# Peptides against a protein of PDB entry 8YR4, part 6

Target 1, 309 residues: chain A of PDB entry 8YR4
Amino acid sequence: PRGSPALQLVVLICLGLMGLERALNVLVPIFYRNIVNLLTEKAPWNSLAWTVTSYVFLKFLQGGGTGSTGFVSNLRTFLWIRVQQFTSRRVELLIFSHLHELSLRWHLGRRTGEVLRIADRGTSSVTGLLSYLVFNVIPTLADIIIGIIYFSMFFNAWFGLIVFLCMSLYLTLTIVVTEWRTKFRRAMNTQENATRARAVDSLLNFETVKYYNAESYEVERYREAIIKYQGLEWKSSASLVLLNQTQNLVIGLGLLAGSLLCAYFVTEQKLQVGDYVLFGTYIIQLYMPLNWFGTYYRMIQTNFIDMEN

## One batch from the design tools (peptide; aimed at target 1 Q247)

Design b1_p9_4 (made by RFdiffusion4)
Pose (drawn by RFdiffusion4):
Structure b1_p9_4 (pose): chain A 309 residues (1-309), chain P 9 residues (1-9)
Amino acid sequence: as target 1 above (309 residues)
Amino acid sequence: TVSFFTLFL
């Protein structure tokens, strides 16, 4: 924010809260390991109670689910509401002030609905791009790197390889499948618009009664168009199911390899009982934000082209 | 899916 000083402080607080969320993401499974290790060794009730209370408090600060739930990141959403309102207003006002100074030939040439749709979509594109990228993409790519470092240095050497290969395969397959699915989605959207146009045309022209008893013909043509649309929709949604299945298979294979290796190492007195639940919890924690990357890829590309317009 | 992973573990 170029103008106001009160908002730069809020931006800095939001970035600090993002860092704190990354720290909590690392901390919470460590406390879960400590609780399990204390529980297996018959520890007195005092230290167990205090450690349990601390763990619960950390789970409260971190998202109880999917990271979009915690007290942190919600304070962020509140402050970001206040900040993103300023950018939205400024961009809309700049567009509106520029559209009123262009010459007459320009306005006579282009329609109004198209020009206004471009502007609205542009402002939404800039806002969404800032929010998606800064607060949802980079933090996850940072979580993956932090996890790789933690497992490779403080846990063992092989688990770094396991996490690295799993996440690399996940990202690659997600992008590869997503481009194909986008082609299918565009193909389906064009037909959906054509079907709506046919229905609107048949409704507007109540001449069907005059030039024939052609109600049946208009109904048949509508049915054919609906069938074509449904075929294209089935293809697109089946592609979506395939993407979900391949992502689930990749995470499952990574979890299986890591759990088997951890169990074997625990039986050989190399790792403690808590390390098993540490690995499991952390793998699930990494998986939860990764569920929404094909959508992010699609939305970033679309918003980039819209901002360019 | 997460329930299945949890049960698996």

Design b1_p9_4_s1 (made by RFdiffusion4, then SolubleMPNN; from b1_p9_4, 7 letters changed)
Fold by OpenDDE base, seed 2:
Structure b1_p9_4_s1 (fold): chain B 309 residues (1-309), chain A 9 residues (1-9)
Amino acid sequence: as target 1 above (309 residues)
Amino acid sequence: FIEEFLKLL
């Protein structure tokens, strides 16, 4: 944000907090591993209690796995409110200034409600795109890269390869299936609008429908439109279940392959029991933000289309 | 708009 050194400092603090969230995403599984190892070794209570207390404190900073409920994420979100308000206000003023620079002929050809709707779409699309890119997409990709590096360096190259293949396949299938399902959603939304328009037109012409005793005919046409809508809604909803199931299968196969490999290396005394638990917990932790990736991808595409218009 | 937005960051 140019012109406010205070808001620039807040942005830098927010970026620092995002870096801290990435560090917590690595540290939390490590401390959980250490607890499992200390329990396995029957370590003294004081060492165990300190490690558990440290883990719980780190977990409080990180939050419950969705990222959104952790102390660091909440502090970041709180600090970002002022930046978001500044950005939103600047975009809104730029759009409003541009609307005033447009010709009188353009304004006379449009309804004021349509002009305001364009301004609101422009502001929401720009601010939404930024928020999804900076706070969801970029951090999730960073966590995947950090995960691949971590498993490659501290376990074995085979674990890094399993995570790489699993996450690459997950992201690719999420994009492909999300693009495929977008056709069903567009068809559903078009039929919803057509069904709503038919109901509005029938109600606006209520006197004419009554004059011709056509109420049963209009109700039957509305029933047919609802059945057609529900057929498209079912395809849209079934395609979402298929996406979620495909994502679950990819994560399940990655967990299976990596857990079997961990178990084997634990039997060979190359890894500890805690390292098996670390792998499982870390992969599940990477999965939590990825479950929303298809939603973010769709929102980003919508926001780009709305900014081009 | 995107270029002006990047200047506002």
Scores: peptide ipSAE 0.019, ipTM 0.571, DockQ to the pose 0.014
OpenDDE base, seeds 1, 3, 4, 5: peptide ipSAE 0.017, 0.015, 0.018, 0.015; ipTM 0.578, 0.552, 0.572, 0.571; seeds 1, 3, 4, 5 fail the geometry check

Design b1_p9_4_s2 (made by RFdiffusion4, then SolubleMPNN; from b1_p9_4, 8 letters changed)
Fold by OpenDDE base, seed 4:
Structure b1_p9_4_s2 (fold): chain B 309 residues (1-309), chain A 9 residues (1-9)
Amino acid sequence: as target 1 above (309 residues)
Amino acid sequence: FIKELLELL
């Protein structure tokens, strides 16, 4: 943010908090491993109680990942409100100034309400895109890279390879299936708007409909439009279930392969029982944000298209 | 526009 050193400091603090969230994503599974090892070794109550208290405190700071906001994520979101308001206001003022620089011929050819709706979409799309890139996409990719490095260094190169292959396959399938389903969502949204327009037009022409006793005909035309909408809605919803099931299958196979390999290394006394629990916990933490990645990818694509218009 | 957005950060 040019011209406000206070907002620049808030952005730096938010970036620092994002770095802390990445550190917590590694530390929480490590402390959970240490609890399992201390329980297995029948360690003294004082050491166990301190490690459990530290784990619960770190888990309060982290939260449950994507869907439960931790203290650090809430503090970041709170601090970012001022930056978001500044950016939104600046984009809105830039669009408004640009609209005033446009020729009188451009303004005479358009309805003022359409121009304002384009400006509002442009502002929302820009601010949404930035927020999704910075707070969802970049952190998720960083957590995957950190995970691959961590498992390659502290377990074995085979664990890093399994995570790499599963995440690469998951991301690729998520993109391809999300692009494929976008056509069904567009068709559904177009038919929703057409169904709504038909209802509005019928109600605006209420006197004409009454004059011709055409109420039954207008109701039947509205029923046909709803049935057509529901057929497209079903395709959109079924394509989402197929995406979720494909994602769940890739996760399930990756978790199966890695868990069997981890269990084998524990039986060979090369890893501890706590390392099996760490692997499962850390993999589940990586997959929680990835479940939303298809939604974020679609929102980013929509926001790019709305920003080009 | 993306360059001006990066300058807004």
Scores: peptide ipSAE 0.015, ipTM 0.576, DockQ to the pose 0.015
OpenDDE base, seeds 1, 2, 3, 5: peptide ipSAE 0.016, 0.017, 0.016, 0.015; ipTM 0.569, 0.567, 0.562, 0.573; seeds 1, 2, 3, 5 fail the geometry check

Design b1_p9_4_s3 (made by RFdiffusion4, then SolubleMPNN; from b1_p9_4, 7 letters changed)
Fold by OpenDDE base, seed 4:
Structure b1_p9_4_s3 (fold): chain B 309 residues (1-309), chain A 9 residues (1-9)
Amino acid sequence: as target 1 above (309 residues)
Amino acid sequence: FIDEFLELL
């Protein structure tokens, strides 16, 4: 944000907090591993109690991933409100200034309510796009890279390869299936708008409908429009279930392959029981944000299209 | 818009 050194400092603090979230995503599984190893070794209560207390504190800072925001994520979101408000206001003022620079012919050809609706969509799309890229997509990709590096260095190159192949396949299938389902969602939204427009038109012409005693005819036409909408809604919803099931299958196969390999290395005394628990917990933690990646990708794609208009 | 938006950062 040009012109406010205070908001620039808040952005730097938010970036620092994002780095801390990435560090917590590695540390929490490590401390959980250490608890399992200390329990297996029957370690002294004092050492165990300190490690458990430290783990719970780190887990409070991290949160539970998707659907459970940690203290660091909440603090980042709180600090970002002022940056988002500044950016939104600045984009809204830029759009408003640009609308006043447009020719009288452009204004005479458009309804004022349509112009304001375009401005609101533009402002929401710009602010939404940035928030999804910076706070969801980039952090998720960073966690995957950190995970591949971590497993390659501290376990074996085979674990890094399994994570790499699983995540690459997951991301590719998520993109391809999300693009494929976007056509069903667009068709659904178009039919929803058409059904709503028909209902509004019938209600605005209420006197004419009463004069011709055409109430039953308008209700039946509205019913047909709803049935057509529900047929498209079903395709959209079924395509989402297919996406989720495909994602779950890729996750399940990656978790199976990695867990069997980890269990084998534990039986060969090359890894500890805590390392098996670390692998499972870290992989599940990587997958929680990825379940929403198809939603984020679609929101980003929608926001880009809304910015081009 | 994207270039002006990068200037807003």
Scores: peptide ipSAE 0.015, ipTM 0.571, DockQ to the pose 0.015
OpenDDE base, seeds 1, 2, 3, 5: peptide ipSAE 0.015, 0.014, 0.015, 0.015; ipTM 0.570, 0.558, 0.548, 0.571; seeds 1, 3, 5 fail the geometry check

Design b1_p9_4_s4 (made by RFdiffusion4, then SolubleMPNN; from b1_p9_4, 7 letters changed)
Fold by OpenDDE base, seed 3:
Structure b1_p9_4_s4 (fold): chain B 309 residues (1-309), chain A 9 residues (1-9)
Amino acid sequence: as target 1 above (309 residues)
Amino acid sequence: FIQEFLELL
């Protein structure tokens, strides 16, 4: 944000908090490993209680469960509200200035509601693109890279290779299947708009429909449009299930291969029981944001196309 | 646009 040193400081603090979230994503599994090892060794209660308390505190900072945002993520989101409002307002003013620079012919050919919808679409596309890139995509890719490095250095190169192959295959399949799905979703959205337009046209012409007693005919045409929509909706939804199942299979195979390798190294006394639990916990932590990656990729692609228009 | 956007940050 050129012009406000206070907002620049807030951006730097938010970037620092993002770095802290990446560190917490590594530390939380390590502390959980240490608890399992201390329990296995029948360690003194004081050491166990300190490690458990430290783990719970780190887990509170990280967050991580179905629907719980961590303290650091909440603090980052709270601080980012001011930056987002500044960016949104600046984009809104740029679009509004540009709309006033446009020719009278452009304004005479369009309704004010259409112009406002274009402005709102433009602002939402830019702010959405930023938010998805900076807070969802980049952090998820960073966690994958950090995970590969961590497993390669502290376990064995084979674990780093399994995670690399699993995540590379997951990302590639997610992109390819998401691009394939985009065709079905576009067809569904086009048919939804056509079905809505038919309903609006029938309701605007209500007097004419009533005059000809054509109510049954308009209802039948609307039913046919709904059936056609539902056929496309089914293809869109079925393609989503196929994506999710493909993703689940890739993660399941990666988890299986890595868990078997961990178990083997534990039997060979090269790894501790806690290392097996660390691997499983860390892979599950990587999987949670990745499940949404196909949604983020599509939102980014849509927002990019909507920003070019 | 990406450069102006990085300058907006």
Scores: peptide ipSAE 0.015, ipTM 0.552, DockQ to the pose 0.015; fails the geometry check
OpenDDE base, seeds 1, 2, 4, 5: peptide ipSAE 0.015, 0.014, 0.015, 0.015; ipTM 0.568, 0.558, 0.565, 0.559; seeds 1, 2, 4, 5 fail the geometry check

Design b1_p9_5 (made by RFdiffusion4)
Pose (drawn by RFdiffusion4):
Structure b1_p9_5 (pose): chain A 309 residues (1-309), chain P 9 residues (1-9)
Amino acid sequence: as target 1 above (309 residues)
Amino acid sequence: SAFSLLAFF
C-alpha cells in the first residue's frame, strides 16, 4: 500500500503470522512424538499432563484441519480483509476514472457490458492473484522444502528421498492432468452457453403458436441440445475424477513406502515408537494443502490473462 | 480420502 502507513504495519504482521504458521506446522508433530514417547516409557502424571496441555494448545493455534481453521491464519484473514479492501477500492476508482476520459468514437464503438465485465474481472483478478499466490502457493512450496530438510537431516537419509519423490510426482501429475482437463472444461462451457441461448430464444418468441403447432419441435431441439451438453459435462467430470484418483494414488504410495521403512527401522531399535506417528502425521499434514493445486493452477492462469486484459 | 489414508496407516 503506497499511501497509508497504518496498512504497511498490517502487511508486515500478516507476513509474520504466515511465518508463525510455518513454524507451528513443523512444531506440532514433534510434540505429538514427544507425547507418545513419554507415554510408552511409563512417565509420571505431571510431565505428561503439562506436555498434553501444550500439544493441545499448539493444535489449537495450528488449524485443527486443513490449516484454514486455526486462530493464526484467521487473524491473518481479518487483517487481510482490512488491507485488500484498500487495493480493491484504488483499482476500481482508477478504472472508473480512466473510462470517463476516452473520446466519443471509442464509446460508440464498443458496448458497455463487455467493457464493464473486463474491468470487474480485472479488479477481481488482481485481488485473487495477490491472495492465491502470496498466501496459498508459496507457503505450501515452503512447507515441502522444510519437510524435506527436516526428514533428511534430523530423521534419516532415506525419508528425504521418499518425501522428495512423492511430492515431485504429485506436482508433475497434477499439472499434466490439469491442462487436459482445462481443454475439456472449455469445450463443455461453450455448449452450455449455446443451450441457454436456445432456451431464451424459444421463450422470447411466442410465435411458435402462430407459424405452426411447433411446441413439440421447440421441445425436441431443446432436448437434443441438452443431450449434447450432458455428454460434454460427463467427459469433463470424469476427467476430474481421474485427477483426484491419481493424486490419491501418489500420496498413498508415498505413505506406504514411508510407513513400511519406519516400522522396519523401529523393530531394529534404530527409531523410537513416536517416529512412526510423526511420519504419518506429517505426511497427512503435507497432503492436505496439496489437494487444491489443479484449481490454483487454473485460477492463476485465468487471472493472469484477465489482468493482462 | 484423508480418512482412508489415516485408516490405512

Design b1_p9_5_s1 (made by RFdiffusion4, then SolubleMPNN; from b1_p9_5, 7 letters changed)
Fold by OpenDDE base, seed 5:
Structure b1_p9_5_s1 (fold): chain B 309 residues (1-309), chain A 9 residues (1-9)
Amino acid sequence: as target 1 above (309 residues)
Amino acid sequence: SIEELRSLL
């Protein structure tokens, strides 16, 4: 944000908090590993109690993934409110200024309510796109890279390769299936708009419909339009279940391969029992934000299309 | 434009 050093400092603090979230995503599984190892070794209560207390504190800072926000994520979100308001206001003023620079002929050809809806969509699309890129997409990609590096350095190169192949396949299939789903969603939205237009036209022509006693005919036409819509809605919803199941299969295969390899190395005494638990916990932590990645990719594509209009 | 996005940061 140019012109406000206070908001620039808040952005830097938010970036620092994002870095802390990435560190917590690595530290929490490590402390959980250490608890499992200390329990297995029947370590003294004082060492165990300190490690458990430290783990619970780190877990409070991290949170439970995408569904439960941790303290650091909540603090970041709170500090970002002022930056988002500044960005939104600046985008709104830029769009409003640009609308006033447009020709009188452009304004006379459009209803004021349509122009306002374009401005509101433009503002929400830009601010939403930025928020999704900075707070969801970039952090998730960073956590994957950190995971590959961590497993390659502290376990074996084979674990890093399994995570790399699993996440690369997951991302590729997520993009491909999301692009395929976007066709069904566009068809559904087109049919929804057509169904809504028919309902509006029937209600605007209510006097004519009543004059011809055509109420039953208009209700039947509306029923047929709803059935066509529901057929497209079913395809959209079924394609989402297929995406989620495909993602679950890819992560399940990655977990199977990595957990079998980890169990083998634990049996050979090259790794500890806690390292098996760490691997499973870390992969599940990577999966939680990735489950929503297809939704974020779709929202990004929708926001780009809404910015071009 | 990407330049306007840079001007917002």
Scores: peptide ipSAE 0.008, ipTM 0.506, DockQ to the pose 0.015
OpenDDE base, seeds 1, 2, 3, 4: peptide ipSAE 0.007, 0.007, 0.009, 0.000; ipTM 0.469, 0.466, 0.479, 0.398; seed 3 fails the geometry check

Design b1_p9_5_s2 (made by RFdiffusion4, then SolubleMPNN; from b1_p9_5, 7 letters changed)
Fold by OpenDDE base, seed 2:
Structure b1_p9_5_s2 (fold): chain B 309 residues (1-309), chain A 9 residues (1-9)
Amino acid sequence: as target 1 above (309 residues)
Amino acid sequence: SIEELRKLL
């Protein structure tokens, strides 16, 4: 944001907080591992209590596995409100200025309510796209990369490979299945709009429908349109279940492969019991943001199309 | 324009 050094400082603080969230995503599983190892070794209460207290404090900063409820994420979101308001206002003023530069012929051909709706969609699409990219997509990709590096360095290269293959397959299938299901959702939305338009047209022509005693005919046409809509809705909903199940299977296979390999190395005394718990905890932690990735990808794609218009 | 968006950040 050019022109406000205060807002530039807030952006830098928000970036610093995002870096802290990435560090917490590594530290929380490490401290949880350490608790499991200390419990296994029957360590003295003072060491255990300190490690547990430190873990709980780090977990409070991190929040739930989505990060959305963590103190650091909440503080970032709070500080970002002013930056978002500045960006929104600047986009609104640019759109409004551009609307005033348009020809009188364009304004006379459009309803003021349609023009305002275009402006509001443009502003929301820009601000939404930026927020999803910066706060959801980029951090999730960073956490995956950090995870691959961590497991490759502190475990065996095989663990880094399992995480890489699992996450790459997960992301690829999420994109492919999301693009595939977008066809069903577009068809559903088109049929919903057509069904609604028919109902509105029938109600606007109520006098004509009454004059011809055509109420039963209009009700049957509306029923047929609803049945057609529900057939498309079922395909859309079933495709979402298929996406979620495919994602669950990929994560399940990654957890199975990595957990078996970790268990094997624990039996060979190359890893500790806590390292098994760390692997499972960290993979589940990576999965929670990724569950929403298909939603974010679709929202980004929609907002991008709305910005081109 | 995408260039104006770059000036907004």
Scores: peptide ipSAE 0.006, ipTM 0.424, DockQ to the pose 0.014
OpenDDE base, seeds 1, 3, 4, 5: peptide ipSAE 0.008, 0.007, 0.000, 0.007; ipTM 0.438, 0.442, 0.378, 0.463; seeds 1, 3, 5 fail the geometry check

Design b1_p9_5_s3 (made by RFdiffusion4, then SolubleMPNN; from b1_p9_5, 7 letters changed)
Fold by OpenDDE base, seed 4:
Structure b1_p9_5_s3 (fold): chain B 309 residues (1-309), chain A 9 residues (1-9)
Amino acid sequence: as target 1 above (309 residues)
Amino acid sequence: SISQLKSLL
C-alpha cells in the first residue's frame, strides 16, 4: 500500500508469517516422524516427552496445514484485515471516480442500482483475487515445491518424482475438469436468474393474472423453468462429484505408490518406520488445500472476468 | 459437506 508505512510493515509481517507457515508444514511431519522413531527405539521418556510437547506446540502454530485455522494463520488473517480494508476502500474510490468520468449516455442507459452492483462486484473481485492468490494458491504451490525438494534430498529422488508426477497430474486434471464444469455452472446461474425474473414478473402482474384467471398457466410456466433449472443444477453437481472423485483417485494412486515404496525401503532398512508415517502425513497435508484448488481457480477466473467488465 | 461448500463457493 503506497503512502502507509504502517500497512507496508503489516504486509511484510504477513509475508514473514506465510514463510513461517511453510517452515511449520515441513517441521510438523519431521517431529511426528521423530516421535514414531523414538517410540520404535523405546527411547527414554524425557526425550520422548520433549519431542511430543514440541510437536504439539508446532501443531498448534500450524493447525491442520495450509488453509487451516492454526495460530499463525489466524494471526496472519487478523493482521491482513486492515490491509484488505485499505485495498477495498482504494478500489471503491477508484471505481467511483471512474464512474463520474463516464459519459452521460452511459449513465442514462443504466439504473443507479445496477451501477452500484457492478461497482461492488468489481471491488469484491479485486480483493478476492488478491486473497486467493496470496493466501491459497501461492502457498499451496510453494508447499508442493518444498515437498519435492525435501523428499528428493532426505529420502530418495524416486519419492520426489512420485510427488512431482502426482501433484502435476492433480493440478492439470483439476484445471481441465474445472474449466469443463464452468460452462454448466454459468448455464445454471443464467437459468436461476431467468427463473427468478419470471417469478418476479408474474407477481408484479398479479392483478392481470387474476383478471384472466391465468394462475394455473403461470404456475405451469414456473414449473417448467424450475425443471429446466434442476436439469442444469444436476449437471453442475454431477460435474463437481466427478472432479472430487478424479482428485481422490490421483491422490490415492500417488499415496499408494509412495507408501509401497516407503514400506519397501523400510524393509530394506534404508528408511525408518517414522519415514513411512512422514510421507503419508505430508501427502495428506498437501491434499487438504489442493482439494479446494479447483474452487480457487474458478474464483480467480471469475474475478478476472469481473475486473474486465 | 466439503462438496456442498464447494458448490456454494
Scores: peptide ipSAE 0.022, ipTM 0.682, DockQ to the pose 0.051
OpenDDE base, seeds 1, 2, 3, 5: peptide ipSAE 0.006, 0.021, 0.008, 0.007; ipTM 0.442, 0.662, 0.455, 0.446

Design b1_p9_5_s4 (made by RFdiffusion4, then SolubleMPNN; from b1_p9_5, 7 letters changed)
Fold by OpenDDE base, seed 3:
Structure b1_p9_5_s4 (fold): chain B 309 residues (1-309), chain A 9 residues (1-9)
Amino acid sequence: as target 1 above (309 residues)
Amino acid sequence: SISELRKLL
């Protein structure tokens, strides 16, 4: 934001907090590993208590990913409110100024309520796109890259390869299946709008419907439209279940391959028991935001299309 | 465009 050095500082602080979240995503599994190793070694209570307390503190800062927001994420979200409001207001004013530059003929052809709805959609699409890119997509990709580097350096190149292949396959299948699903969702939304329009038209023509005693006919036509909608809704929902199951299978295979390899290296005394727990914890931690990646990808595509209109 | 996104930053 070129106009406010205070908002620029807030953006820099938010970027710093995002970096801290990435560090916490590595440190939390490491401390959990250390607890497991200390428990296995029957370490003295003082060392164990310090490590557990440090882990709980780091976990408080990190949070539980998708289920519970951590302190750092909450602080980032809080600071970002002012930046988002500034950006939203700037986009809204740009759209509003552009609407006033449009010809009288354009305004006469549209209802004021439709124009406002287009402006609100445009503003929401831009702000949504930015929020999803900055807070969901980029961090998730960064965590994957950090994970690949970490496992490649501290475990073995094989672990880095498993994570790379698993995440690459996961992302690719998520995109492909989400694009395939978009067809069913568009058909569902089109039929929802048609069903709603039919209900509105029937109710607006209530006097005519009553004059001809056509209530039963209009109800039956509405029922047919609902059945057609539900058939498309089922396809949309079933395709979502298929996406989720495909994602779960890919993560499950990656977790299986990596866990077996880790267990093997623990039996060979090349890794400790805590390293097995670290791998499982870290993969599950990567999976939590990725479960929503298909939703984010779809929202990004929708918001991009809505911004071009 | 991506250029307008850069003007918002």
Scores: peptide ipSAE 0.008, ipTM 0.441, DockQ to the pose 0.016
OpenDDE base, seeds 1, 2, 4, 5: peptide ipSAE 0.007, 0.006, 0.000, 0.007; ipTM 0.435, 0.425, 0.350, 0.465; seeds 4, 5 fail the geometry check

Design b1_p9_6 (made by RFdiffusion4)
Pose (drawn by RFdiffusion4):
Structure b1_p9_6 (pose): chain A 309 residues (1-309), chain P 9 residues (1-9)
Amino acid sequence: as target 1 above (309 residues)
Amino acid sequence: SLTGLESDS
């Protein structure tokens, strides 16, 4: 925010809260391991109670689910509401003030609905791009790297390889499948618009009664168009299911390999009992934000082209 | 259990 000083402080607080969320993401599974290790060795009730309370408090600060739930990141959403309102207003006002100064030939040439759709979509695109990228993409790519470092240095060497290969395969397969699916989605959207246009045309022209008893003909053409649309929709949604299945298979293979290796190492007195639940929890924690990357890829590309317009 | 959460949104 160029103008106001009160908002730059809020931006800095938001970035600090993002860092704190990353620290909590690292911290909570460690406390879960500590609790399990204390529990297996018959520890007194005092230290166990205090450690349990601390773990619960950390789980409360971190998202109880999917990271979009915690007290942190919600304070962030509140402050970001206050900040993103300023950018939205400024961009809309700049577009509106520019559209009123262009010459007449320009306005006589283009329609109004198209020009206004471009402007609205542009403002939404800038806002969405800032939110998606800064608060949902980079933090996840940072979480993956932090996890790789933690497992490769403080846990063992092989688990770094396991996490690295799993996440690399996940990202690559997600991007590869997503482009194909986008082609299918566009093909389906065009037909959906054509079907709606046919239905609107048949409704507007109540001449079907005049030039024939052609109600049946209008109904038949509508059915054919619906069938064509349904075929394209089935293709698109089946592609979506395939994407979900391949992502799940990749994570499952990574979890299986890590769990087996951790169990074997625990039986050989190399690792403690808590390290098993540490690995499991951390793998699930990494998986949860990764579930929405093909949508982010599609929205980033669309918003980039829209902002360019 | 693992469940994919990509959508048509």

